# Peptides against a protein of PDB entry 3WG5: the designs that were tried, part 282

Target 1, 218 residues: chain A of PDB entry 3WG5
Amino acid sequence: LAKNIVYVAQIKGQITSYTYDQFDRYITIAEQDNAEAIIIELDTPGGRADAMMNIVQRIQQSKIPVIIYVYPPGASAASAGTYIALGSHLIAMAPGTSIGACRPILGYSQNGSIIEAPPKITNYFIAYIKSLAQESGRNATIAEEFITKDLSLTPEEALKYGVIEVVARDINELLKKSNGMKTKIPVNGRYVTLNFTNVEVRYLAPSFKDKLISYITD
Target 2, 218 residues: chain A of PDB entry 3WG5 as posed
Amino acid sequence: LAKNIVYVAQIKGQITSYTYDQFDRYITIAEQDNAEAIIIELDTPGGRADAMMNIVQRIQQSKIPVIIYVYPPGASAASAGTYIALGSHLIAMAPGTSIGACRPILGYSQNGSIIEAPPAITNYFIAYIKSLAQESGRNATIAEEFITKDLSLTPEEALKYGVIEVVARDINELLKKSNGMKTKIPVNGRYVTLNFTNVEVRYLAPSFKDKLISYITD

## One batch from the design tools (peptide; made by RFdiffusion4, then SolubleMPNN)

Design b2_p27_7_s4 (from b2_p27_7, 13 letters changed)
Fold by OpenDDE base, seed 2:
Formats: structure tokens, sequence, C-alpha cells
Structure b2_p27_7_s4 (fold): chain B 218 residues (1-218), chain C 218 residues (1-218), chain A 27 residues (1-27)
């Protein structure tokens, strides 16, 4: 039987216009090869809302399933990362990771204090995150509480509350546990049943631009 | 028997010059009342290195034990919060909290990417965090890995590895478990044995300035 | 920039650059 290709790529750090370019590049490569899925190993504290919304849209436009995997242990899909995860076809988390804390802010003051988003913007993101949860058949009440209570969840809690689909220690366990699962949102208008029975895992490296930007921006 | 006073105060959000003012105010109030200890309920992603170092110094100059309590569940003592915790007399964590991820950065680029600290600065903070761990009799190898591997730990891992002293669900469990423990660093040049056998808990509210700054900076 | 031991934090990072009112109105 022909091996289905599964791509794995890492996205670490802030969600920015550059992070959008990384998502777009990685998904495009996997689409071109007709991969069974792409797994994005996500470790983000969050980022820009505009970039996040563009990334969510890019994931939802994907021709293949996009699995957000909060990895490695110690990683988080925080803030913008939670929205990205909720916008994706499947969410997995490694033990010792977190998801949530989605309260929008305008930024940090020069003294380092958070600048709150005005109620209009907070309410917009409440509606937005609830829509992502509802569309993906995930817990919209918890999605709201990620903002209103700045709630963060463990993988076990997130699974229990129906925020995520898989707890997995590594890519092999993720593939094994998610095999036969349906995507939580459509791929090309259809809910896809993941087939990881005979897969070849291909790791995508950061481009030179990705490395340079992660070096310059790092 | 006269009740020993234990103060509890919350510090949430970024570590800034204002956060220093909060620590200073809270500790000063507890010092003035000759409290048995102050418990700081810390929920921070981190913040400015200069403010963090000043806070660590203020804690180490305290006339009373300063207990850093990563609380509530979902909270973190991340980055600068880890340094503050390691500089304190006792560290507690609630289940579902985290500690670590201490890699110093220069900030975020306009595109939202992390700006890396040059090796000179990273090495400075490696030496600094290791010194905090060593002085407090905590795991200096893990303290280094909080930077070099951007490691984050669960409360159970942090306790197991000798990073923290207590896992507690609430203030009452914290007081019960930490009763009779020695401070990990000196108070007025002496290691203090905590006495929580007959304590009155007093909660410190944010000042109007604290609320206003948390409102303006929130 | 002064060295920050800014966590890679939710909040540092989730500065929603709010879509402009125009971008919010176009969603």
Amino acid sequence: as target 1 above (218 residues)
Amino acid sequence: as target 1 above (218 residues)
Amino acid sequence: PKPSIEPITFEDVYEPKYPSEEELASL
C-alpha cells in the first residue's frame, strides 16, 4: 500500500505576519504533495490578532488536514495559539503543555503593564473564539472562559472539557491515537477521516528566511 | 496564643517597575505588622529583567519570609516569575500551574517575532538563575535548563526535581504543608522555621494606584 | 532594547493588533 505522507513542522514563538508566512509555506508544501495531514508542532505564547485571524483562515482554506500539536512538553498554545488551535482540523497536546489565556490586550505600556482591550474588542474576540469552537464542535463555553476568566487548561482538562481531541507524548503516539478520527472542521467541504495506518513522516525544516527571521527576530 | 499574621497578596500580569512597587508595598505592610510571612499569589508570564532583579533584591531584603505561590490553577510563574520564585524564601505551586521558560530576550520585533538576547546576556542570566538556585538550595541544573532548554515544569516535576517546596490547592493547604518548613534563604541573616499553627490570614487588596495602573496598563 | 525576561507570554504576544475598525467591519 502506498505510504501516506504526514508532514511535521515546528512553529515556535510569537504569532506575527511572519508566522503566517510559515503556516502558509508549510501547508502549501504538504498540499502540493497531497499529504494525509500536516502536524504543526506549536509552541507559542500568542501574537498579533490580525496575523492569528489570517492563520486561522489559511488553515480553514487548507486542502489537507492541519493538526495543531502543542509540543514539546513545556510548550503552550497560548492566546493567539488557542485561536489557531480552535480553528484547526484537530488539536493535540503533549503532557505538560497548556492552552488558553486568550484575553485580548492592546499591548504593553512603557512601564510593562498590559493595556486592556476596550469592551468592543474583547466582545469581538469572545464572539470570534466561540464561533471557532462551535464550528469545530468544541466547547464554546470554555472558549469564552479562555477570554473572560483568562483560563488556561492542562491537556487532560482540555480533553475532558472537549476543547482538544488528543493527548500524546510524541508524534508516533499522536499518529496512533488520531488514526481514524474525523477532522473537527471540513477539508475541502468534507469531514476527513484521518488515515495514519501506513504513513511516512516528513519533517519540514525552517527555511533560511525562517531561520534568519527567527535569528533577527530572535 | 497570639495569632501570627500571614498576609496574602496577588500579583498578576507582567513584571515591571510597577510590579516592583506592588512587591515593595505588600512586603512593607507585612513587615510593619511583623507578619509570620507574606504569601504572594503570583500569576505572571514574566516581564522586564531590571524589574525582576529589583524584585528579587527586595524579597531578599525582606524582614519576613516571602512565599511565592503560583496560584490559581492555570497560573504560571513564567520567565521573570521563575527568577522571582527562585529568589524567594519558599515556593509553592497549585496543581495545574507551571514554572520555567526563562530564556531572556531583547523584546519583540514590530512583526511580533522574539528578539534574542545576545550570548553575553543569555550567559549572564544563566549565571544569575544558577546563583539564585544555589543560594536557595534548589536545583541549579534545572534552573539552567529553564534558560538553555526553555524548560517548563509542572508543580509535581518542580517538587520532584527540588525546584519548589510545596504543592498546594489553596492557601489553607499551603499553610498546613509549609508549617514547620525552613525558609530556603535567610530572613535577616537567619533561616526561619515557618510557624502556621495559629495564623490569621489577611488579604491585601491592590491599591487604587494598583487598580488604576492595572486598569490603564490593563 | 533592555533585556526582558519576558516570558514568551500569552499577553505579550496576544497584542491583538486589532483589525482596524475597517478590518473589523469587513469580518
Scores: peptide ipSAE 0.037, ipTM 0.212, DockQ to the pose 0.206; fails the geometry check
Fold by OpenDDE base, seed 5:
Structure b2_p27_7_s4 (fold): chain B 218 residues (1-218), chain C 218 residues (1-218), chain A 27 residues (1-27)
Amino acid sequence: as target 1 above (218 residues)
Amino acid sequence: as target 1 above (218 residues)
Amino acid sequence: PKPSIEPITFEDVYEPKYPSEEELASL
């Protein structure tokens, strides 16, 4: 019996235009192989809003389920990472990770203080993040509070509040717990039931370009 | 039986004089082929007010219905995009999109802070956006609040408040839901009933010039 | 007298660029 393939790839660091290229490459590989899903092990402090929005679009255009997995323990889906997660087909978190803190900022001043975003920008992202939550059947009130209160949640809190779908220690537990779940958003216009009963896990390595740019941006 | 043609084109990025040329080109092609409508998949953060006003005029002068569709999920009709939408024959939004945040600004300071528009300019755009809403039979109070409160709405909110006409996941659902609707503004002096029962969808690709300028402005 | 719409010097009334996705907030 043909094994279902699940790809696993890592995206770590700041969300940039290059991070979009990583998502696009990884998802494209998994689409070409008609994988059951791709799991993106996400660890990000945040990044550019434009790149984030493009990544969300790329995920939502995926021909296969894209699972965001905040991993390993100590990782975060902070700021832009939360939006990406909320735009995905399934969210998982490892114990000892965090999600949230989505208040937009214009940047940092010369003294390292945050330059606050004007109400216009903040209100835009409130509408955007609420839309992502509503579309995915996740807690839109908490999604709003990720901005308005700069809220950060533990995996257990995020699960309890209906922000995420799975708490899992590793890929094997993730596959076990998410088996038989429906995607929170459509895949090619249809909600897909995940089938992880007979799965081969394939790890995608970062390209040489991926390694070089992460090295330059770190 | 001759199929009604519906064109679909994408406009993404900042609203500029070049964006006017894109609208003009796309609408002209659809007019020449006597299309039932053109759907513009709009994804914009905003742009220049002068270009926006010219685009609105070009839409209102169209010999065929121009449907603004905020698409894909994660897209926005922000700022200038909202005015363009309100000036159009029908507005649709995909789930996971946003509309609003229309408060004019003069630009950004060297430190990235917003330079506020003087009351005279703000009041001009309040009058303008209210006029667009009133002419199209859309919620003029919310249109005003898009400026005065920098309000942004989800598709569901925008539909509920009578800002937009359709929430649709894709072009097929848009065509299905908008079939038999009247245009919100006249086409050649007449309100048109959309007929999408026997439709051929044709996608317009961006010109090489279109691709080059989007690349330069990104 | 035709109301002189004083040319609102369209000082570059940027309809607020939402900050270009570029000027958009670091999220």
Scores: peptide ipSAE 0.025, ipTM 0.205, DockQ to the pose 0.027; fails the geometry check
Fold by OpenDDE base, seed 3:
Structure b2_p27_7_s4 (fold): chain B 218 residues (1-218), chain C 218 residues (1-218), chain A 27 residues (1-27)
Amino acid sequence: as target 1 above (218 residues)
Amino acid sequence: as target 1 above (218 residues)
Amino acid sequence: PKPSIEPITFEDVYEPKYPSEEELASL
């Protein structure tokens, strides 16, 4: 039988418009090749809410399953990363990673203090994150608490509470554990059962632009 | 003869991933309707470099001409806005607007001081902005000076120095002056001659999401 | 405000190194 292709790409650093382009580029490549899925190895402290919402929308518009994998150990899907994960077709985390801490802010004052988002904005993101969780059949109460309590979870806790679907040490374990799982959101209007029985893993490298902006963001 | 459609949309505030989505949405609508062009009324102090680079790429991938119009009077295409303009098919400015001041920064310190970009980053953006200017047949020396001298120009100066193509008071004057102009960069691999002889102007409103994030960004 | 290509600000929700744009929600 012909091999199914699974793409793997890394997105690291702050969530920005550039991160959107990375998602868009990577997903587009995988869509063009009719991949079984794309796995995005995500490591982010957070970023711009607008970028995040665009990324979520791009993921939800994907013609193929998009798996968010919080990787490697020590990585986070913090803040915006949590929303992106919750907007995806499947969430995995490596041991020693984290997810959560989703309270929106307006930014930092000149003295580096957090400028709190007004209640209207906070409430918007509460509704938004709950919607993402509900639509994906994930724990919407915990999703709300990611904002209201700035809650952060371990992979084991996130799995236990039904925030994520897989804890995996590496891509091979992820493929093995997620094989036969249904996507948590539709792909082209249908829930897809992942087929990782006979796959070729293809790693996508950042473009030159991607590498340079990643260097600017580090 | 059937009317050509020209879309007009406004993008105001900081350049972010949300701004990318606004550009993408607006351009996509205009592409779907096979518009003669889209005019983006731009008013920005700047924003994220990554977002900017994505917006530039999205503009360059457009199936239709994208005209950046620095509008209304008092508006700016500052910093990231200058790059976006230089990446577009045509630049116009209203009297009393500005363009330039493109030196990259890493951010603001806790005390509100600018954190300077390292020379490597500054040099990258010098190369990038020069490329945009060169590709569009605009003044690459001035484009470099937007960074190296933090140069800002009036519409009259920008026109004089070959940074922009049109000074126009309003959309009607813009359409009149840009009618018959060739795009400064290709559309689908060819330079397009703009046809504004028999046009219908359609204003695009921000989506609910756009309005909400714009409200968060004001 | 000096027009800046604002950094790709690491808005780490907790201790983001750089002010988000005071107007933009950072997550």
Scores: peptide ipSAE 0.023, ipTM 0.216, DockQ to the pose 0.165; fails the geometry check
Fold by OpenDDE base, seed 1:
Structure b2_p27_7_s4 (fold): chain B 218 residues (1-218), chain C 218 residues (1-218), chain A 27 residues (1-27)
Amino acid sequence: as target 1 above (218 residues)
Amino acid sequence: as target 1 above (218 residues)
Amino acid sequence: PKPSIEPITFEDVYEPKYPSEEELASL
């Protein structure tokens, strides 16, 4: 039987339009090879809401399961990263990672203070994050509290509260634990049972463009 | 008795020359007011080694205790952040944060692959991080493993292994737990006992310049 | 200002710009 391919790619840092290009490229490569899934090792403090929404849409349009893996230990799916995770087919977290802190802002004032999002924008993102949680069968109350309380959770808490599906130390443990799980959202209109029993793991490196824009936006 | 002031400032994102300016400004303000300490809420994935070394030097030149607090939950003192923490007078971590992953790199290749630091550079940073750990009476073996194994630790592990001094959920718990602790490195040649029994907490906002460069580097 | 989701860490994905061999050689 042909080995199923699982791709692993890393997305680190801020969520920008360029992070969208990374997600799009990585998912497209994995789609072209008819991979069983792609795992995105995500470490993000957050970023642009427009880019985040585009990334969520791109994940939901994927022809293959997209697993968000908050990795390595110390990584976060903070803010925009939480939305991306909640928009994905499966969420995993490594020990020592976090998820949450999703309160929208307009930016920072000249004095360093946060420019609070007006209630209209905050309420928009509350509705949006709750919809992502509801569609994925994840905890919509906690998803709301990621905004309203700026709540952040450990992997153990996130698993316990039904925000995530897996706590895993590494890719091998992730594959082992997620094997036989159903995707939390549909792939091409169907909930897919993940099959990691005979997989080849392929790592995708960032493109030159991915690095250059990371470097320039850094 | 006059209330002792404790400053709290946030440093988030990459470690750059601008992050040095933030540390310098924040510490200078707290020094001018003869603060009991400054707490730097640190959330960093890493950054420039030159900037990191300058920040460590600026912390060690501080006339007041500088506490690195890896905060909020989900934050990290990754890479350069670990060096900064190890160079500081006290390290605290919030639950759900991480510390470590300190392996030096020269950058990223055009294809997205890490350009490994040559052994000479890696060995330099091994020696440097071990010296920071040794000077601060922290676990130099773990500090080395932050490089050699790209090790990352949870707050509980970091505390258990003697990398950090406090696990705290918030500033109030940090102040409570660190009250009466000695600084891990000298302040003006003396180990200082922290006194948080009657403190006013003052928050320092980023300057306009701090925000602009965060925004431009973002 | 475009809506950003906090914490917008403007984490520049700083490459751990470990000093170049030249930067370390100049120390």
Scores: peptide ipSAE 0.033, ipTM 0.227, DockQ to the pose 0.153; fails the geometry check

Design b2_p27_8_s1 (from b2_p27_8, 13 letters changed)
Fold by OpenDDE base, seed 3:
Structure b2_p27_8_s1 (fold): chain B 218 residues (1-218), chain C 218 residues (1-218), chain A 27 residues (1-27)
Amino acid sequence: as target 1 above (218 residues)
Amino acid sequence: as target 1 above (218 residues)
Amino acid sequence: SPVIEPITFAPALSPEEAAARRAKYLA
């Protein structure tokens, strides 16, 4: 029986318009091949709100399940990364990773101090992050506290509080644990039960452009 | 008598964190050489608010006058570019350029529609752009209308309305016309009278990194 | 239309804190 395909790709670094292009490219490839899912290994300190919102929208428009996997150990889905995760069909984290710290800022002053977002912006993102959590059946109270308390969670805490669905050490454990789980948001209007029995894992390499941008932004 | 140096550099494309790095690099070089000024040839459709605010701050912290020159003909200081210009020590525009259209947006939906900024964000940027205009002695009413009416102006209109200081076809005309003008904001706490008599113009080339990022983002 | 994108999110962890967390799990 032809093995279903699961794609795996890595997105690392700041969330930018380029990161959107990476998500779009990776998801498009997986959609074209009618993959069972794509797993995005995410390691981000955060980034831009616009790019984040576009990425969330791209994930939600995916024809296939998009699993955000905070990986490897030491990685984070920080700030914008948390929103992306909360907007996805399934969240997994490796031990030793983190999620949260979603307080919006306008930027950094030249002295390195944070330029605080006005309350209006903060409130907008509180509403937005809560919406993402609610739509995905995840803990909206904790999602709010990612902003209001600048809360960061371990994988175990995030799982315990119902922010994420899986703690897994590697892709194989992720596939094993997520097999039979329903997506936390719909795919093409339907909640999909993940079928990771008899799958082939295909790794998508970053394009040369992807590598170049990461090299420049790192 | 040793000629005073005026640096000229080009910044083209979307306003990003990388654009901040370009501004910082260019201004730092000019500061180190105790230049009379740096002229930034700006052509931007806009970009990120964070990067824009950082650039404005970097300009305001400059030890030398920073002149924003919307150049070449066909260029724009659109959106974020308008804020940068309004935050600078002097604004010039070439004939056939434009300035304005400063309405903040959260981004584009996947269908290409604009995601409108909430009123709170819009009001924040109205206050911000008006502040920049007021601090620089420029038309704060027009600055507001760059947002509220999505107003775009020609160089002649912008000059007429007191948004900019100079219309010039080239660097030489710019230097000639701006000679003896006071900066519209202080340099090191003092309004500087520009002295472009007996100056050497030095062009700063984009770094390889600058070229690479522009190539990737274009 | 020229876009002013209003909001950036602060990195949740400083690169140093992220590195420190990585080091703790790689030891």
Scores: peptide ipSAE 0.033, ipTM 0.434, DockQ to the pose 0.421
Fold by OpenDDE base, seed 5:
Structure b2_p27_8_s1 (fold): chain B 218 residues (1-218), chain C 218 residues (1-218), chain A 27 residues (1-27)
Amino acid sequence: as target 1 above (218 residues)
Amino acid sequence: as target 1 above (218 residues)
Amino acid sequence: SPVIEPITFAPALSPEEAAARRAKYLA
């Protein structure tokens, strides 16, 4: 019986155009192999709004379910990472991770102070993050508060408030808990029930280019 | 008589956080040596809005005049490059270069189509670019049209319409023509008259990190 | 095409503040 394949890849660091390329490459590989899903282990402090929006769009155009897994313990899906998670087919978090803090900023001043985004931009991203939450059947009020209150949540809080779907310590627990769940957004126009019975886990390594970029950005 | 030093550095490619680091490094070196000015040879198709705003702020915080020089022939200060130029103490262009095309976009879709920025974001950048033009005594109407009409100008047009200050074929012509000009924005709270009489030109090379980043982004 | 890439969601927290918040949630 052909084993159902689940891909696992890691994305760490700031969300940039290179992060988009990583998402695109990883998802494309998993699509080509007709994987049951791809799990992206995400650890990000945030990053570029444009890259984030492109990543969300790429996830929503995926031919397979994309699971965002905030991992390992100590990781975060902060800022842009929260938007990516909310745009995905399923969100999981490991214990000791965080999600939220989604206030758009224009950048940092020379003294390290945040340059605040104008209200028009903040309001745009409030509408955008609420749309992502609504489309995925997640808590749109909390999604708004990720911006308006700069709210950050624990995995347990995020689960309790209906922001995420799974708290899992590792990939095996994630597969076990998410087995039989429906995707929170459509895959090719339909909600898919995840089948993680008798799966083969395949890890994707970063490309040489990805490693070089990470080395430069770290 | 201690020679007045003018630094020259090159910034090429997309405007990113790494481009900010390049600007910061180059300006800091020139500040430490009490240079009369730094000339940044700029060739960019555009890039990140956040990085652009940080670069503009870094230029405006400079202890020395920062001259943006669109160079060599065939180069452009497109999109983010135009904002950087408008935020600088003096703008020069070489013949055969261009400036403008400042319409904000959210990014590119998978099919390579432009994702349009919402009107709220576009209007923010209209206000921002007009502010840069007004603060520098440059043509704010044309600055707006760089966005609303996606306008691009030749050096001769940009000079004619009061967007830039100098058309120059090379560094020597730039120094000659800009000698005795006042900065278009303050340096340490005062408008400075450029003194390029009896100058030493010092070229700054990209760091190893800068070269590596350029190799990855190109 | 010349692209002004839109607003960064920089971490609303500096890397230091993000680290401090990580430390707060790891505690």
Scores: peptide ipSAE 0.079, ipTM 0.426, DockQ to the pose 0.442; fails the geometry check
Fold by OpenDDE base, seed 4:
Structure b2_p27_8_s1 (fold): chain B 218 residues (1-218), chain C 218 residues (1-218), chain A 27 residues (1-27)
Amino acid sequence: as target 1 above (218 residues)
Amino acid sequence: as target 1 above (218 residues)
Amino acid sequence: SPVIEPITFAPALSPEEAAARRAKYLA
C-alpha cells in the first residue's frame, strides 16, 4: 500500500506578509501531493494582524488538514500565533512551549512602551478570537481571556482547558497521538479523521527567501 | 576502558545573540566528541528574551546532557539566566550564588527607572517559565513567583523548593553529586542517567570572537 | 492593523548598573 505523505515545515519568527507566503507555499506543496496532512512547526512571538487573518483564511481554505505544532521546546504560539493555531485543524504543543497573550496593540512607542489599541479594535479581536474558538470547538472563554487578561498557557493547561488537542515531544509522538482524531474544523466541508498509520514524513526546507527573511527577523 | 569526556565551558555576562553562538559552539563541540555531558558555568544578570528562548531551544535539542552550573560563588543566573537553567538537563549552583528575578521589562528610562512590560508580555513569560518548570519536573509555583514577586533564591532555598538539583562547591563535587542522577528533561527523547565514574574533564576556552564580544558587552 | 510585536526581556541590570559593569571592565 502506497505510504501517505505527511509534510513537516517550520515557520519561525514574526508573523508578516512573508509568513503568509511561507504558509501558502507549504500548504500548496502538500495539497499538490495529496498529503494526509501538513504539520507546521510554529515558533512565533506574534506579528501583524492583517497577515495573521490572511494566514487563518489560507489554513481554513486548505484542501488537507493543517496541524499547528508549537515546537521545539521553548517555542511559542504567542499573540498572532494563537489566532493561527485556533484557526487550524489541530493544535499540538511540545512540552516547554506556550500559547496565548493575544491582546492587540497599535505598536511600540519610541521608549518601547506599548501603544494600546482602542476599545473598538480590542472588541473586534475579542469577537474574532471567540469565533475561531467556537468554530473549532475549543474554549472560547479562554480565547477571550488571551486578550482581556493577556493570558498565556502551558501545554498542560491548554490541553486541560480544551484549547489544544495534543501534547507531544516530537513528530513521531504527535503522529501517534493524533492518529484517529477528527479535525477541529472542516477540510473541504467535512470533518476528517486523521490517519497516520502508514505515513512517510517529508520535511520541507525553507526557500532561500525564507532563510534570508528569517535571518533578518531573527 | 576509554575515559568519557565531560566538557566545561564558561558563559558570563548579558544574554545576547552572541551568547547563543557561544552555547551553540560549546554544545556542538561536546556533541561531536560524544561527551558524557557539558557543564556550562553560567554567570549572567540577564539579557534579551529572544536570545534566551533560542538558547533554551538549543539546550533542549542537544544530543548530550547540558548542565547549567551557576558558578563561581558570587555568580548569578538572574532573569534570562533562570529561564536557561530551567530549560536545561540539570541545574547546579555553587554556594553564594543566586537564581531568579525573572520579571520581564521593556527597558530602562533615561532616569534609570524600569519600563514595565505590559500584562501581555508578563503573562506570556509566566506561562513560558511555568512550562519550563513543569517539563523539567521543577517547582512551577516558584518559577511563576520568579516573575510575579521578582523572587530570587539562594542555592539552599532553590534546592529545598525543587528548583535545582545540586549544590556544589566546584566541578569535582558537582560530578560526584550528580553521578547517577537522571536528567530533568530528555536527551534525544530519553531521560539519561548521568555517569561520571570514569570521566576526563576538558575545559573549553572562549574563542577569539568570544573574548572580543565579552569584552564589548561586559 | 493591530500589531502583536516581539517580546524582549529587559536585562536585570539597570542601565546604570550595566554602565557601571562596563566601566569596571574597561578599567
Scores: peptide ipSAE 0.033, ipTM 0.298, DockQ to the pose 0.200; fails the geometry check
Fold by OpenDDE base, seed 1:
Structure b2_p27_8_s1 (fold): chain B 218 residues (1-218), chain C 218 residues (1-218), chain A 27 residues (1-27)
Amino acid sequence: as target 1 above (218 residues)
Amino acid sequence: as target 1 above (218 residues)
Amino acid sequence: SPVIEPITFAPALSPEEAAARRAKYLA
C-alpha cells in the first residue's frame, strides 16, 4: 500500500550529470518509502542532452509517479527541462513560469554566439520530443514547435494546448488539483490515479554533494 | 570617444548581494575602458529585492549603456530579473526566453509553500516596477500585470507589447538590430544612440569569486 | 551517442533561482 506520503524536492540550475544524480537520489528515496508520488520543483534553463535523456529514462523507470512542477513563479522548464517535464507522469506549472525553448545547440562560439546544431541532431530531437509528447498524451505539435520555432509558453497557454496538466500556485493547490488525475505515462506498466487525500508532505533537502556540485556547475 | 568596444558578460542564477558584485564589477570594467556598451547575458529566476534594487541603481549610475540580454534561448529575466531589465538601457531577448513573473513573496514556508507578501509590500513593488517601466518608456500596464497576474511573456509578446526592444538569436544579431537605437534611459543624463558599427566584442569571464559565490548561493 | 556538446537548451531559470526570485523579492 502506498503510504499517504508525497515527497517534494527541488532541482534547480543547469541539467548536468549531477542533476541526474539529484533526480536519481530523490526518486530513490521516494520509492523506498512507497510514496504516493514525488513532486520535483523544477526550475532549469536547460543543459546537457545526455543528462536530460538519462533523467527522462530514470523518471520512466520510477516505481512511483514523478510530478514535475515548474515552480516557483518565474521558474521555467525550458529546453532540457521541457523534455524532462514531457517525460514525467504529470506536469504542473506555477503562474508566471514558462516551458519550451527546446532548440538544440552545439554550444557557444568564442564570441558567445550560438553554434547551431546540424539538421541531423535537430531532427533527432524533434523526433524525440514528439515521442515524449505522444507517449504522455500531450501536444506533440507544440512539442515540435518548442524546437522549430523556439516556442515558449505560459502556464495558461501550456494548459490550454494540452502540454501540461495543472496550473497551481503552491504545493497544496497542486495536490488538490491533481488529486484524481491519471498519470500521463505508466507507473510499472499501469496508469495510476493519483490519490492526494490525507497525505503527508515530506521535503527533501539537497545533500551536501548537491549543494557543492550545483555550486561548481553554475 | 567611446572605444568601439562592446563588453559581454554573463550573469546567471539567483539575484543576491553577490550578483550585485558581479554587475558592479562588469560595469566598472566596461566603464574603465570607455566601452560603447556592456551586454549582460542575463538568466535569473529572480532573487532578493534588496540586491535587485541595488543592481537597478548601479545600472542607472552606469557611465555606459547597459543592455540586458535574456540569453541564451530558454533563459528568463523573471521576477528580480524583470526589474533589472526594466531598469536597463536596452532589453533584448533570445527566442524561447521569458520575462515577467514579478509577484513579490516573503519566502517559502517550512513546507515549501509560498509566503505571500502583505498588500503593502506588493503595492510598493507595483509602484516600483511601474516607475521603472515609465522611466524607460516601456509598458507600465504589463509591468504591473507581471505582479498582479504573475504574467510571463515570450520575447515576441514582450516586443509586441513594448516591454522590450529587441528579439535576437545571438550577440551579432543583437548588435545589428540594436545599432542606431536610443537607450531607453539616460546615460549620464543623455539618451545615447547606440553605435555598433565596427565594434570589438570582449567577453568578461566570471572571476574566481564569482564562480565561488555562485556556487554557494545556488 | 552524439556527444551533443552540452546542448545547452536555451537557459530557463532554476527552481532555486525561481524560489530566490520570490523569496528575495520581498527581503
Scores: peptide ipSAE 0.040, ipTM 0.272, DockQ to the pose 0.163; fails the geometry check

